# Ledger of designs, part 27: peptides against a protein of PDB entry 4U39

Target 1, 302 residues: chain A of PDB entry 4U39
Amino acid sequence: SIKVIGVGGGGNNAVNRMIENEVQGVEYIAVNTDAQALNLSKAEVKMQIGAKLTRGLGAGANPEVGKKAAEESKEQIEEALKGADMVFVTAGMGGGTGTGAAPVIAQIAKDLGALTVGVVTRPFTFEGRKRQLQAAGGISAMKEAVDTLIVIPNDRILEIVDKNTPMLEAFREADNVLRQGVQGISDLIATPGLINLDFADVKTIMSNKGSALMGIGIATGENRAAEAAKKAISSPLLEAAIDGAQGVLMNITGGTNLSLYEVQEAADIVASASDQDVNMIFGSVINENLKDEIVVTVIATG

## One batch from the design tools (peptide; aimed at target 1 F282)

Design b2_p15_6_s4 (made by RFdiffusion4, then SolubleMPNN; from b2_p15_6, 4 letters changed)
Fold by OpenDDE base, seed 1:
Structure b2_p15_6_s4 (fold): chain B 302 residues (1-302), chain A 15 residues (1-15)
Amino acid sequence: as target 1 above (302 residues)
Amino acid sequence: SMVRVYRNGKLVKEY
């Protein structure tokens, strides 16, 4: 089974976006110290942690409170995660609960033997230096607690949205990018396509790889596969070129008209941009909600 | 309790 755990406000907003987009084949868990925020979660399973510590009022933007809340709740988190083959831990780093609790939850998942993937955001620069410093500490702790950590630099989202995009919409886009990171991997396992991967294939690429970067490309038209692949490898979300990656996981998602030729064309472009010795795997997914669009997601590890 | 677990909006466990 695949479990997705949203931790704190940003993680739970991402989980809500996943549920709204009907991401299939995963179980959703929302974790928070804020009971009011947790009530807004669409997840089937909701866990209020640190209820005695915080009285349900949240972590006060203090990562140590988030950490302690998860540590005190270890046994209950273990129970909720038991039997998962794969666990996604998603959070907005820089806050109290997400920054502090996500590494603890990730370590619990890893200790249970699940393939543990972090999908987290760095704060926008406008959230202030304190958030950035807290996020750096949380990301460092996540690296030790996961098999793979996908870090999304929120400031790079500003390069892919309109310049007049309101701050609220920039956060919504961050939630969407977190959704794309989880779905881009989970669909390879859970959703049939033209080229299916098994869990063992994904585990080979993602086990004990440390930090990862994600690129996304979307295109339409006759050259949509090639254009989507080129956009993915040149994505602003990639803080480094993919040619330095030791592993590449690629998802080619299209509608019912996705051809095997388009899948191969996209894969060849990504392979040509990667190191010759890279361990690259790719899968395809059919999403009936995609009409004429192809979505290419690239996860570069190592 | 330190942990409250909700399923489908209902409290199912309290620790």
Scores: peptide ipSAE 0.604, ipTM 0.957, DockQ to the pose 0.014
OpenDDE base, seeds 2, 3, 4, 5: peptide ipSAE 0.366, 0.146, 0.483, 0.346; ipTM 0.901, 0.790, 0.946, 0.890

Design b2_p15_7 (made by RFdiffusion4)
Pose (drawn by RFdiffusion4):
Structure b2_p15_7 (pose): chain A 294 residues (1-190, 197-206, 209-302), chain P 15 residues (1-15)
Amino acid sequence: SIKVIGVGGGGNNAVNRMIENEVQGVEYIAVNTDAQALNLSKAEVKMQIGAKLTRGLGAGANPEVGKKAAEESKEQIEEALKGADMVFVTAGMGGGTGTGAAPVIAQIAKDLGALTVGVVTRPFTFEGRKRQLQAAGGISAMKEAVDTLIVIPNDRILEIVDKNTPMLEAFREADNVLRQGVQGISDLIALDFADVKTIMKGSALMGIGIATGENRAAEAAKKAISSPLLEAAIDGAQGVLMNITGGTNLSLYEVQEAADIVASASDQDVNMIFGSVINENLKDEIVVTVIATG
Amino acid sequence: SLSLQTFYVGKAKDL
């Protein structure tokens, strides 16, 4: 019983993308103050929060509103979250709802005893000062409210995509990366949560590599451990979760080769949760998701 | 569809 909660617009898209990618084994909850944007969620559960406060008009990039909105819907949320063994709280930070409500929601989930993993994007630098400041204040609050917070620096999306990909695609990739963050874990729980719990505090950074071809597992792992999303050296990590995903042609040669690359770059006595998952919708593509905690 | 191929929990040196 793992629940992925998209909070605000940032999470709304990530949840959509997860659903679009047919990520299995999770119950999705899209939570928004913005009734219009919420009705775009592909989530079976659409929770409008702050209905009294925002009248479906959203939080206006005011985290305080997203918070008061979440506090207003404190009871509706717990109801939706009860029974969750694990809650992914996925949101965009810098907004109102994502920045404000996610900590409220993730804290509720944490109090509910669920393994609360918040997976959020820090706004692109270009989103400006307000977005940056609010998320910083928001990311700070997400850390106090989750067991593990995987923070995806959107600015690093721009290093990864072609220099000329339009902004719309840059935001889109942030959504995918958020999805890639949650799927990177949720695919490994579809297992004693104390395992993953022992891996889940402090902040967390993740990396992703995608590769195709003859030497792809290594190419993917190398790209994953060196990825711009992954801002710090992995040897600094106390715990590392590795996810290897490929087609039905995923060999153990490829799997371990990538594991060896991720392992050698991690501390030797590091705790590790490693999985490889077969995605039939993949052909020659392979995706290594690496999440380091420490 | 998704399926597990392998799963490991432990030390990286023992991986």

Design b2_p15_7_s1 (made by RFdiffusion4, then SolubleMPNN; from b2_p15_7, 6 letters changed)
Fold by OpenDDE base, seed 5:
Structure b2_p15_7_s1 (fold): chain B 302 residues (1-302), chain A 15 residues (1-15)
Amino acid sequence: as target 1 above (302 residues)
Amino acid sequence: MKKLLTFFSGKAKDL
């Protein structure tokens, strides 16, 4: 089974966005120290952590409170994650709950023997230096607690959205990028396509890889596969080139008109941008909601 | 050697 656990406000917003976009084949868990915020979750499983410590009033933007809250609730987290083959831990880093609790939850998932993937955001620079410093500490702790950690640099979202995009919409786009990171991997396992991957393939690429980069490309028209692949490998979300990655996981998602030729063309472009010794796996997914669009997601590990 | 694991043939195709 695949579980997605959203941790704190940003993680819970990302989980809500996943549910709204009908990401299939996954179980959703929302975790928070703020009981009021947790009540707004669309997840079937809602877990308040650190009830004694916080009394449901949240972590006060303190990662140490988030950490202690997860430690207090360890047994409940273990029971919620039990029997998962794969666990996605999603959070907005820089806050109290997400920053402090996500590494603890990830470690619990890993200790249960699940393939544990972190999908987290770095805060925007406008959220201030304190959040950036807290996020850096949380990301470091996440890296040790997961098999693979995908870090979304929120400032790079500003390069893919209109310059007049309101701050609130920039946060929604961060939630959408978190969704795309989870879905881009989960669909390869859970959703039938032209080329299916098994869990063992994904596990081979993602087990004990540490930090990962994600690129996304979307295109339409006659050259849509090539354009989507080129956009994915040149994505602003890639803080480094995909050259030197030890592993590449590629998702090629299209509508019912997705051809095997388009899948091959996209895969060849990503392969050409990757190291010669890279272990590249790719899957293709059919999403009937995609009319003429192709979405290419690239996860570079190592 | 780039091994494209195409599941269709059970053979890693060397790119």
Scores: peptide ipSAE 0.007, ipTM 0.447, DockQ to the pose 0.088
OpenDDE base, seeds 1, 2, 3, 4: peptide ipSAE 0.000, 0.000, 0.000, 0.000; ipTM 0.435, 0.425, 0.386, 0.436

Design b2_p15_7_s2 (made by RFdiffusion4, then SolubleMPNN; from b2_p15_7, 7 letters changed)
Fold by OpenDDE base, seed 1:
Structure b2_p15_7_s2 (fold): chain B 302 residues (1-302), chain A 15 residues (1-15)
Amino acid sequence: as target 1 above (302 residues)
Amino acid sequence: MKKLLDLFVGKAKDL
């Protein structure tokens, strides 16, 4: 089974976005120290952590409170994650609960033998230096606790949105990018396509790889596959080029009109931008909602 | 050139 656990406010917003976009074949768990915020989750499983420590009043933007809250609730987290083959841990880094609890939850998933993937955001620069410093500590702790950690730099989202985009919409786009990171992997396993990967293929690329970067490209029209692939490998979300990556996971998602030729063309572009010795795997997914769109997701590991 | 076919780890499942 695949489980997605959203940790704290940002992680729970991302999980809500995944549920709203009908991401298939995954179980959703919402975790928070704030009971009122947790009630707004759309997840079937809602877990309040650190109830004794916090009394449901949240972590006060303190990562040490988030950590201790997850430690208090260890047995409950273990029971919720039991029997998962894969666990996605999603959080906005820089807050109290997400930053402190996500590494603890990830370690619990890894200790249970699940392939543990972190999908987390760095805060926007406008959230201030305190959040950036807290996020750096949380990301460091996540690297030790996961098999792969996808880090999304929120400031790079500002390069792909309109300059007049309200702050609230920039956070919604961060939630959407977290969704795309989880869905780009989970769909390769859970959603039928022209080329399906098994869990063992994904595990080979993602096990004990440390940090990863994600690129996304979307295109329509006659050259949509090539354009989507080029956008993915040049994505602002890639803080580095995919050259030098030890592993590349590629998802080519299209509508029912997705051709094997388009999948091949997209895969060739990503392969040509990668090292010759890279361990590349790619899958294709059919999503009837995309109609004429192709979405290429690239995850570079190592 | 790693043949594109060598990047196919997935089985084409017949839909």
Scores: peptide ipSAE 0.006, ipTM 0.444, DockQ to the pose 0.081
OpenDDE base, seeds 2, 3, 4, 5: peptide ipSAE 0.000, 0.000, 0.000, 0.000; ipTM 0.341, 0.336, 0.345, 0.328; seed 5 fails the geometry check

Design b2_p15_7_s3 (made by RFdiffusion4, then SolubleMPNN; from b2_p15_7, 6 letters changed)
Fold by OpenDDE base, seed 5:
Structure b2_p15_7_s3 (fold): chain B 302 residues (1-302), chain A 15 residues (1-15)
Amino acid sequence: as target 1 above (302 residues)
Amino acid sequence: MKKLLTLFVGKAKDL
C-alpha cells in the first residue's frame, strides 16, 4: 500500500490539494500539533501528535517542539504507517510541526521497511531568515531519515507564476507542486495500466538516493510532448541540471489524444539530458481533464 | 472518480 502523510500546516494543505485532485491508489494521513488546524484536513486519518506537550495548541513555530511531539506519539505513528510499502512524507519546512516532526515520522516509516520519500518545501525568502534557517535544519534531518528527498524551493515558484500573483496563490502553487511530486510517482505505481511497473524497479531508483531534483513542464500544441519535456528538464524547480542523474522517474500525463510517439519523444529528450547509463523509469498516464495539455514530471536521483 | 489510466510504464531501455 502507498500512504501519504502530511505533517503540519503546509503538509496538510498539500494533502488537501491531493484529495481535491482525486489522486488515486493512496491512503491519506494528516498529522498536526494544532488540533484546530487538523480539523480542517480532508484526510480520512487525522492524528494529533504531542497532545501532552502542546495541548493541541501547535508547536509555536519551534522545530524542537514538533520533534518532541512526534517522539511522544511514536507508537501511534507506527500503527498508522504499518503495512505501507511506500510512504510519502510531505511538509512545509521552516515551521514548528513540519520541520520538527517530519524527520521523525520519516524515520519511523523507514524503520518499518517502507520506501520513504520526502516531498518538502523550502520557505519563501519573504517568510524571513528564521524560517530559512529552521528549514535548512529540518531538510538536513529529513535527508538522513528518508530514502529519497525531493526539496521544492518555493522562491522558484515565483519564477513560474505571474509577478502580480497574490501571496496566497503562491502558497497554493507550492501545495500544487507538492501534489505533482507525490502524484507523479504514485500514478506510476498505484494506477492500473496496460503495462505495470514492478515496485522493485521504483525501489532500485529511490532507495538510499538522498536528495532528488524535480522538474515540471506543461505544454499544448503540435510539439507539446517535446516542449513539455524540455520545460521539465530546464524547470526553475531544478536546483541543478540533471546531466549527472543516475536514476530518473518520468511521468508523462496527457488527455485521451496522447500518442505513443509523444511519449517516446518526451522520454528520449529526458534520457538524452541525463547520464549515459541512466536508469530511467517512465510512465504514461491518461487524464481526460487535460484535453490538449501534456504534463511532464521528472524526478532525478543520484 | 475520473479514471486515470496508466497506459504504459517501462524502462527507457525498452523503448
Scores: peptide ipSAE 0.194, ipTM 0.786, DockQ to the pose 0.419
OpenDDE base, seeds 1, 2, 3, 4: peptide ipSAE 0.040, 0.054, 0.005, 0.006; ipTM 0.633, 0.698, 0.438, 0.453

Design b2_p15_7_s4 (made by RFdiffusion4, then SolubleMPNN; from b2_p15_7, 6 letters changed)
Fold by OpenDDE base, seed 4:
Structure b2_p15_7_s4 (fold): chain B 302 residues (1-302), chain A 15 residues (1-15)
Amino acid sequence: as target 1 above (302 residues)
Amino acid sequence: MKKLLTYFVGKAKDL
């Protein structure tokens, strides 16, 4: 089974976005220290952590409170994650609950023997230096607790949106990028396509790889496969080029009109941008909601 | 050198 656990406000917003986009084949768990915020989750499983410590009033933007809240609720987290083959831990770093609890939850998932993937955001620069410093500590703790950690720098989202984009829409786009990171991997396992990967292939690429980079490309029209692949390998979300990665996981998602030729064309572009000795795996997924769009997701590890 | 594009056609095992 695949479980997606959203931790704190940003993680819960990402999980809500995944549910709204009908991401299939995964179980959703929402975790928070704020009971009122947790009630707004669309997840089937809702877990309040640190009920004694916080009384449901949240972590007060303190990562140490988030950490202690997850430690208090360890047995409940273990029971919720039990029997998962793969666990995605999603959070916005820089806050209290997400920053402090996500590393503890990730370690619990890893100790249960699940392939544990972190998909987390760095805060925007406008959220201030305190949030950036808290996020850096949380990201460091996540790196030790996961098999693979995908870090999304929110400031790079400002390169792909209009300068007049309201702050609320910039946060919604961060939630959407978190969705794309989880879905880009989960669909390779859980969603039938033209080329499916087994869980053992994904485990080989993602197990004990540490930090990973993610690129996303979306395109339409006659050259949509090539354009989506080129956008993915040049994505602002890639803090470095994919050349020199030891492993590459590629998802090519399209509508019912996705052809094997388009899949091959996209795969050849990503393979050409990658090192010759790279361990590349790719899958293709059919998503009827994309109609004429192709989405290419590239995850570079190592 | 041939880039080993490993095409894994995984059969959907019933999970």
Scores: peptide ipSAE 0.008, ipTM 0.466, DockQ to the pose 0.058
OpenDDE base, seeds 1, 2, 3, 5: peptide ipSAE 0.006, 0.006, 0.007, 0.006; ipTM 0.404, 0.396, 0.471, 0.406

Design b2_p15_8 (made by RFdiffusion4)
Pose (drawn by RFdiffusion4):
Structure b2_p15_8 (pose): chain A 294 residues (1-190, 197-206, 209-302), chain P 15 residues (1-15)
Amino acid sequence: SIKVIGVGGGGNNAVNRMIENEVQGVEYIAVNTDAQALNLSKAEVKMQIGAKLTRGLGAGANPEVGKKAAEESKEQIEEALKGADMVFVTAGMGGGTGTGAAPVIAQIAKDLGALTVGVVTRPFTFEGRKRQLQAAGGISAMKEAVDTLIVIPNDRILEIVDKNTPMLEAFREADNVLRQGVQGISDLIALDFADVKTIMKGSALMGIGIATGENRAAEAAKKAISSPLLEAAIDGAQGVLMNITGGTNLSLYEVQEAADIVASASDQDVNMIFGSVINENLKDEIVVTVIATG
Amino acid sequence: SETFFVGTAAELLAL
């Protein structure tokens, strides 16, 4: 019983993308103050929060509103979250709802005893000062409210995509990366949560590599461990979760080769949760998701 | 192929 909760617009898209990618084994909850944007969620459960406060008009990039909105819907949320063994709280930070309500929601989930992993994007630098400041204040609050907070620096999306990809695609990739963050773990729970719990505090950074071809598992792992999303050296990590995903042509040669690359770059006595998952919708593509905690 | 592992990097490299 693992629930992925998209909070605000940032999470709404990630949840959509997860659903679009047919990420299995999770119950999705899209939570928004913005009734219009919420009605776009492909989530079976659409929770409008702050209905009294925002009247479906959203939080206006005011985290305080997203918070008061979440606090207003404190009871509706717990009801939706009860029974969750694990709650992914996925949101865009810098907004109102994502920045304000996610900590409220993730804290509720944490109090409910669920393994609360918040997976959020820090706004692109270009989103400006307000977005940056609010998320910083928001990411700070997400840390206090989750067991593990995987923070995806959107600015690093721009290093990864072609220098000329339009902004719309840059935001889109942030959504996918958020999805890639949650799927990277949720695919490994579809197992004693104390395992993953022992891997879940402090902040967390993740990396992703995608590759195709003859030498792809290594190409993917190398890209994953060196990825711009992954801002710090992995040898600094106390715990590392590794997810390898490929087609039905995923060989153990490829799997271990990538595991060896991720492992050698991590500390030797590091605790690790490692999985490889077959995605039939993949052909020659392979995706290494690496999440380091410490 | 699929695998799941929980342990140290040294244990993972010994596989």

Design b2_p15_8_s1 (made by RFdiffusion4, then SolubleMPNN; from b2_p15_8, 4 letters changed)
Fold by OpenDDE base, seed 1:
Structure b2_p15_8_s1 (fold): chain B 302 residues (1-302), chain A 15 residues (1-15)
Amino acid sequence: as target 1 above (302 residues)
Amino acid sequence: AEIFFVGTAKELLSL
């Protein structure tokens, strides 16, 4: 089974966005120290952590409280994650609960033998230096606790959105990018294909790879596949080029009119931008809600 | 997902 665990406010917002977009084949778990915020989750499984420590009042933006809250609730987290083959841990880094608890939860998932993938955000620069410093500590702890860590630099989202985009919409876009990172991988595994991906192949590419980069490209029109692929490999979300990656996961999502030719064209562009000996997993997904759009997600590991 | 390929970038480009 695949489980997505949202940790703290940002992680829970991302999980809500995943549920709203009907990401299939995954189980959702919401984790928070704030009981009121947790009640707003759309996840089927809701877990309050650190009830004794926090009394449901949240972590007070302190990562050490988030860490201790997850440690207090270790047995409950273990039971909720039991039997998962893969666990996505999603959080907004820089807060109390997400920053402190996400590494603990990730380690619990890894210790249970699940392929553990972190999908986390760095705070926007406008959230202040304290959040950036807390996020750096949380990201460091996540790198040790996961098999693969995708870090989304929120400031790079500002390069994709209009300059007049309200702050609330920039946070919603961060939640959407977190969704795309999880969905881009989960759809490759959970959606039945003509060729079933051996979960062993995913493990080979994602196990003990450390930091990963994610690129997203969206396009429409006659050259939409090529344009989407080019946008993905040149995405502002990429902190580096993908040519140094040891592994690449590529998802091409399109409508019912997605052709094999478009899929091949997009795959060739990503492969040509990669090392010749890079291990690639390539999959296509049909989403009936995508009429004329193609979405290419590239995750580069290693 | 329809999985089209598992292998190296070189192998993919040779198809």
Scores: peptide ipSAE 0.365, ipTM 0.882, DockQ to the pose 0.697
OpenDDE base, seeds 2, 3, 4, 5: peptide ipSAE 0.310, 0.024, 0.309, 0.053; ipTM 0.868, 0.619, 0.862, 0.715

Design b2_p15_8_s2 (made by RFdiffusion4, then SolubleMPNN; from b2_p15_8, 4 letters changed)
Fold by OpenDDE base, seed 2:
Structure b2_p15_8_s2 (fold): chain B 302 residues (1-302), chain A 15 residues (1-15)
Amino acid sequence: as target 1 above (302 residues)
Amino acid sequence: MEIFFVGTAKELLSL
């Protein structure tokens, strides 16, 4: 089974976005120290952590409180994660709960033998230096606790959105990028295709790989596959070129009109931009909600 | 139709 755990406010917003976009084949778990915020989760499983420590009032933007809250609730987290083959831990780093609890939850998942993937955001620079410093500490702790850590630099989202985009929409886009990171991988495993990926192949590419980068490309029109692939490999979200990666996961999602030629064209572009000996997994997914769009998601590991 | 590939970039380009 695949489990997605949203940790703290940002992680739970991302989980809500995943549920709203009908990301299939995954179990959703919302984790928070704030009981009121947790009640707003759309996840079936809602877990309040650190009930004794915080009394449901949240972590007060302190990562040490988030950490201790997860430690207090270790047995509950273990029970919720039991039997998972794969665990996604999603969080907005820089806060209290997400920054402190996500590494603890990730370690619990890893200790249970699940393939543990972190999908986290760095805060925007405008959120201030304190959040950036807290996020750096949380990301460092996540690296030790996960098999693969996808880090989304929120400042790079400002390069893909309109300059006039309201701050609230920039946060929604960060939640959407978190969604795309989880969905881009989960769809490759959980969506019944003509050729199912062996979960063993995903484990080979993602196990003990450390940091990963994600690129996303979206395009429409006659050259949409090529354009989407080119946008993905040149995505502002990629802090480095994919040619330095030890592994590449690629998801090509299109509507019912997605052709084999378009899949091949997109895959060839990503492969040509990768190291020749890189271990690559690609999959194509049909999403009936996509009209004329192709979405290419590239995850570069190692 | 879902198409999947597992292999190297070089192997993919050789298909």
Scores: peptide ipSAE 0.315, ipTM 0.859, DockQ to the pose 0.785
OpenDDE base, seeds 1, 3, 4, 5: peptide ipSAE 0.026, 0.125, 0.194, 0.059; ipTM 0.644, 0.768, 0.798, 0.723

Design b2_p15_8_s3 (made by RFdiffusion4, then SolubleMPNN; from b2_p15_8 with S1A T3I A10K)
Fold by OpenDDE base, seed 1:
Structure b2_p15_8_s3 (fold): chain B 302 residues (1-302), chain A 15 residues (1-15)
Amino acid sequence: as target 1 above (302 residues)
Amino acid sequence: AEIFFVGTAKELLAL
């Protein structure tokens, strides 16, 4: 089974966005130290951590409280993650609960033998230096606790949104990018295809790879597949080119009119931008909600 | 998902 665990406010907002977008084939778990915020989760499984430590009042933006809260609730986390083949741990780094608890939860998933993937955000620069420093510590701890860590630099989201985008919408776009990172991988595994992906192939690409980069491209019209692929490999979300990656996962999502030619054209562009010997997984997904759009998600590991 | 390919970049480009 695939489990997505949202940790703290940012992680739970991302999980809510995944549920709202009907991401299939995954189980959702919401984790928080704030009981009131946790009640707003759409996840089926809601877990309050550190109830003795925090009394449900949250972590007070202190990562050490988030860490201790997850440690207090270790047995409950183990029970909730038991039997998962893959665990996505999603969080907004820089806060108390997400920054402190996400590495602990990731380590628990890894110790249970699940393929553990972190999908986390760095805070926007406008959230202040304290959040950036807390996020850096949390990202370092996540890197040790996961098989693969996708880090989304929120400041790069400002390069893909309109300059007049309200701050609240920029956070909502961060939640959407977290969704795309999880869904881009989970759809390759959870949606039956003509060729069943061996979970061993996913493990080969994602196990013990450390930090990963994600690129997203969206296009419509003629050459939409090629345009979406080019946008994905040149995405502002990529902190480096994909040519140095040890593994690449590519998801090509389109409507019912997605052709095999478009899938091949997009895959050839990504392969041509990659190392010749890089291990690749390419999949296509039909989403009936996408009429004329193609969405290409590229995850470069290693 | 329909899995299009599993392998190396060079193997994909050789198809």
Scores: peptide ipSAE 0.333, ipTM 0.878, DockQ to the pose 0.684
OpenDDE base, seeds 2, 3, 4, 5: peptide ipSAE 0.261, 0.302, 0.310, 0.091; ipTM 0.841, 0.876, 0.866, 0.712

Design b2_p15_8_s4 (made by RFdiffusion4, then SolubleMPNN; from b2_p15_8 with S1A T3V A10K)
Fold by OpenDDE base, seed 1:
Structure b2_p15_8_s4 (fold): chain B 302 residues (1-302), chain A 15 residues (1-15)
Amino acid sequence: as target 1 above (302 residues)
Amino acid sequence: AEVFFVGTAKELLAL
């Protein structure tokens, strides 16, 4: 089974966005120290952590409170994660609960033998230096606790949105990018195609790889597959080129008109930008909500 | 998803 755990406010907003976009084949768990915020989660499983420590009042933007809250609730987290083959831990780094609890939850998942993938954001620069410093510590701890850590630099989202985008929409876009990172991987696993993806192949690409980068490309019209693939491999979200990666995951999602030629064209572009010996998993997804749009998600591991 | 390829970039480009 695949489990997605949203940790703290940012992680739970991302989980809500995943549920709203009907991401299939995953179980959703919302984790928070704030009981009132947790009640707003759309997840089926809602877990309040650190009830004794925080009394449901949240972590007060202190990562040490988030850490201790997850440690207090270790047995409950273990029970909720039991039997998962794969665990996604999603959080907005720089806060109290997400920054402190996400590494603890990830370590619990890894200790249970699940393939543990972090999908986290760095705060925007406008959130202030304190959040950036807290996020750096949380990302370091997360890297030690996961098999693969996808880090989304929120400031790079400002390069892909309109300059007039309201601050609230920039946060919604961060939630959407977190969704795309989880969905891009989960769709490859949860919906078996003609090639039964052995979970061993996913483990080969994602186990003990450390940091990963994600690129997203969206296009419509003629040459949409090639344009989407080129945008994905040159995405502002990529802090480095994919040619240094040890593993590459590609998801091409399109409408019912997605052709085999378009899938091959996108795959050839991504493969040509990769190291010749890199291990790759490429999949296509049909989403009936996509009319003429193609979305290419590339995840570079290692 | 339809997984259509598992292998190396070289193997994919050779298809």
Scores: peptide ipSAE 0.352, ipTM 0.896, DockQ to the pose 0.678
OpenDDE base, seeds 2, 3, 4, 5: peptide ipSAE 0.345, 0.333, 0.328, 0.338; ipTM 0.891, 0.890, 0.881, 0.890; seed 3 fails the geometry check

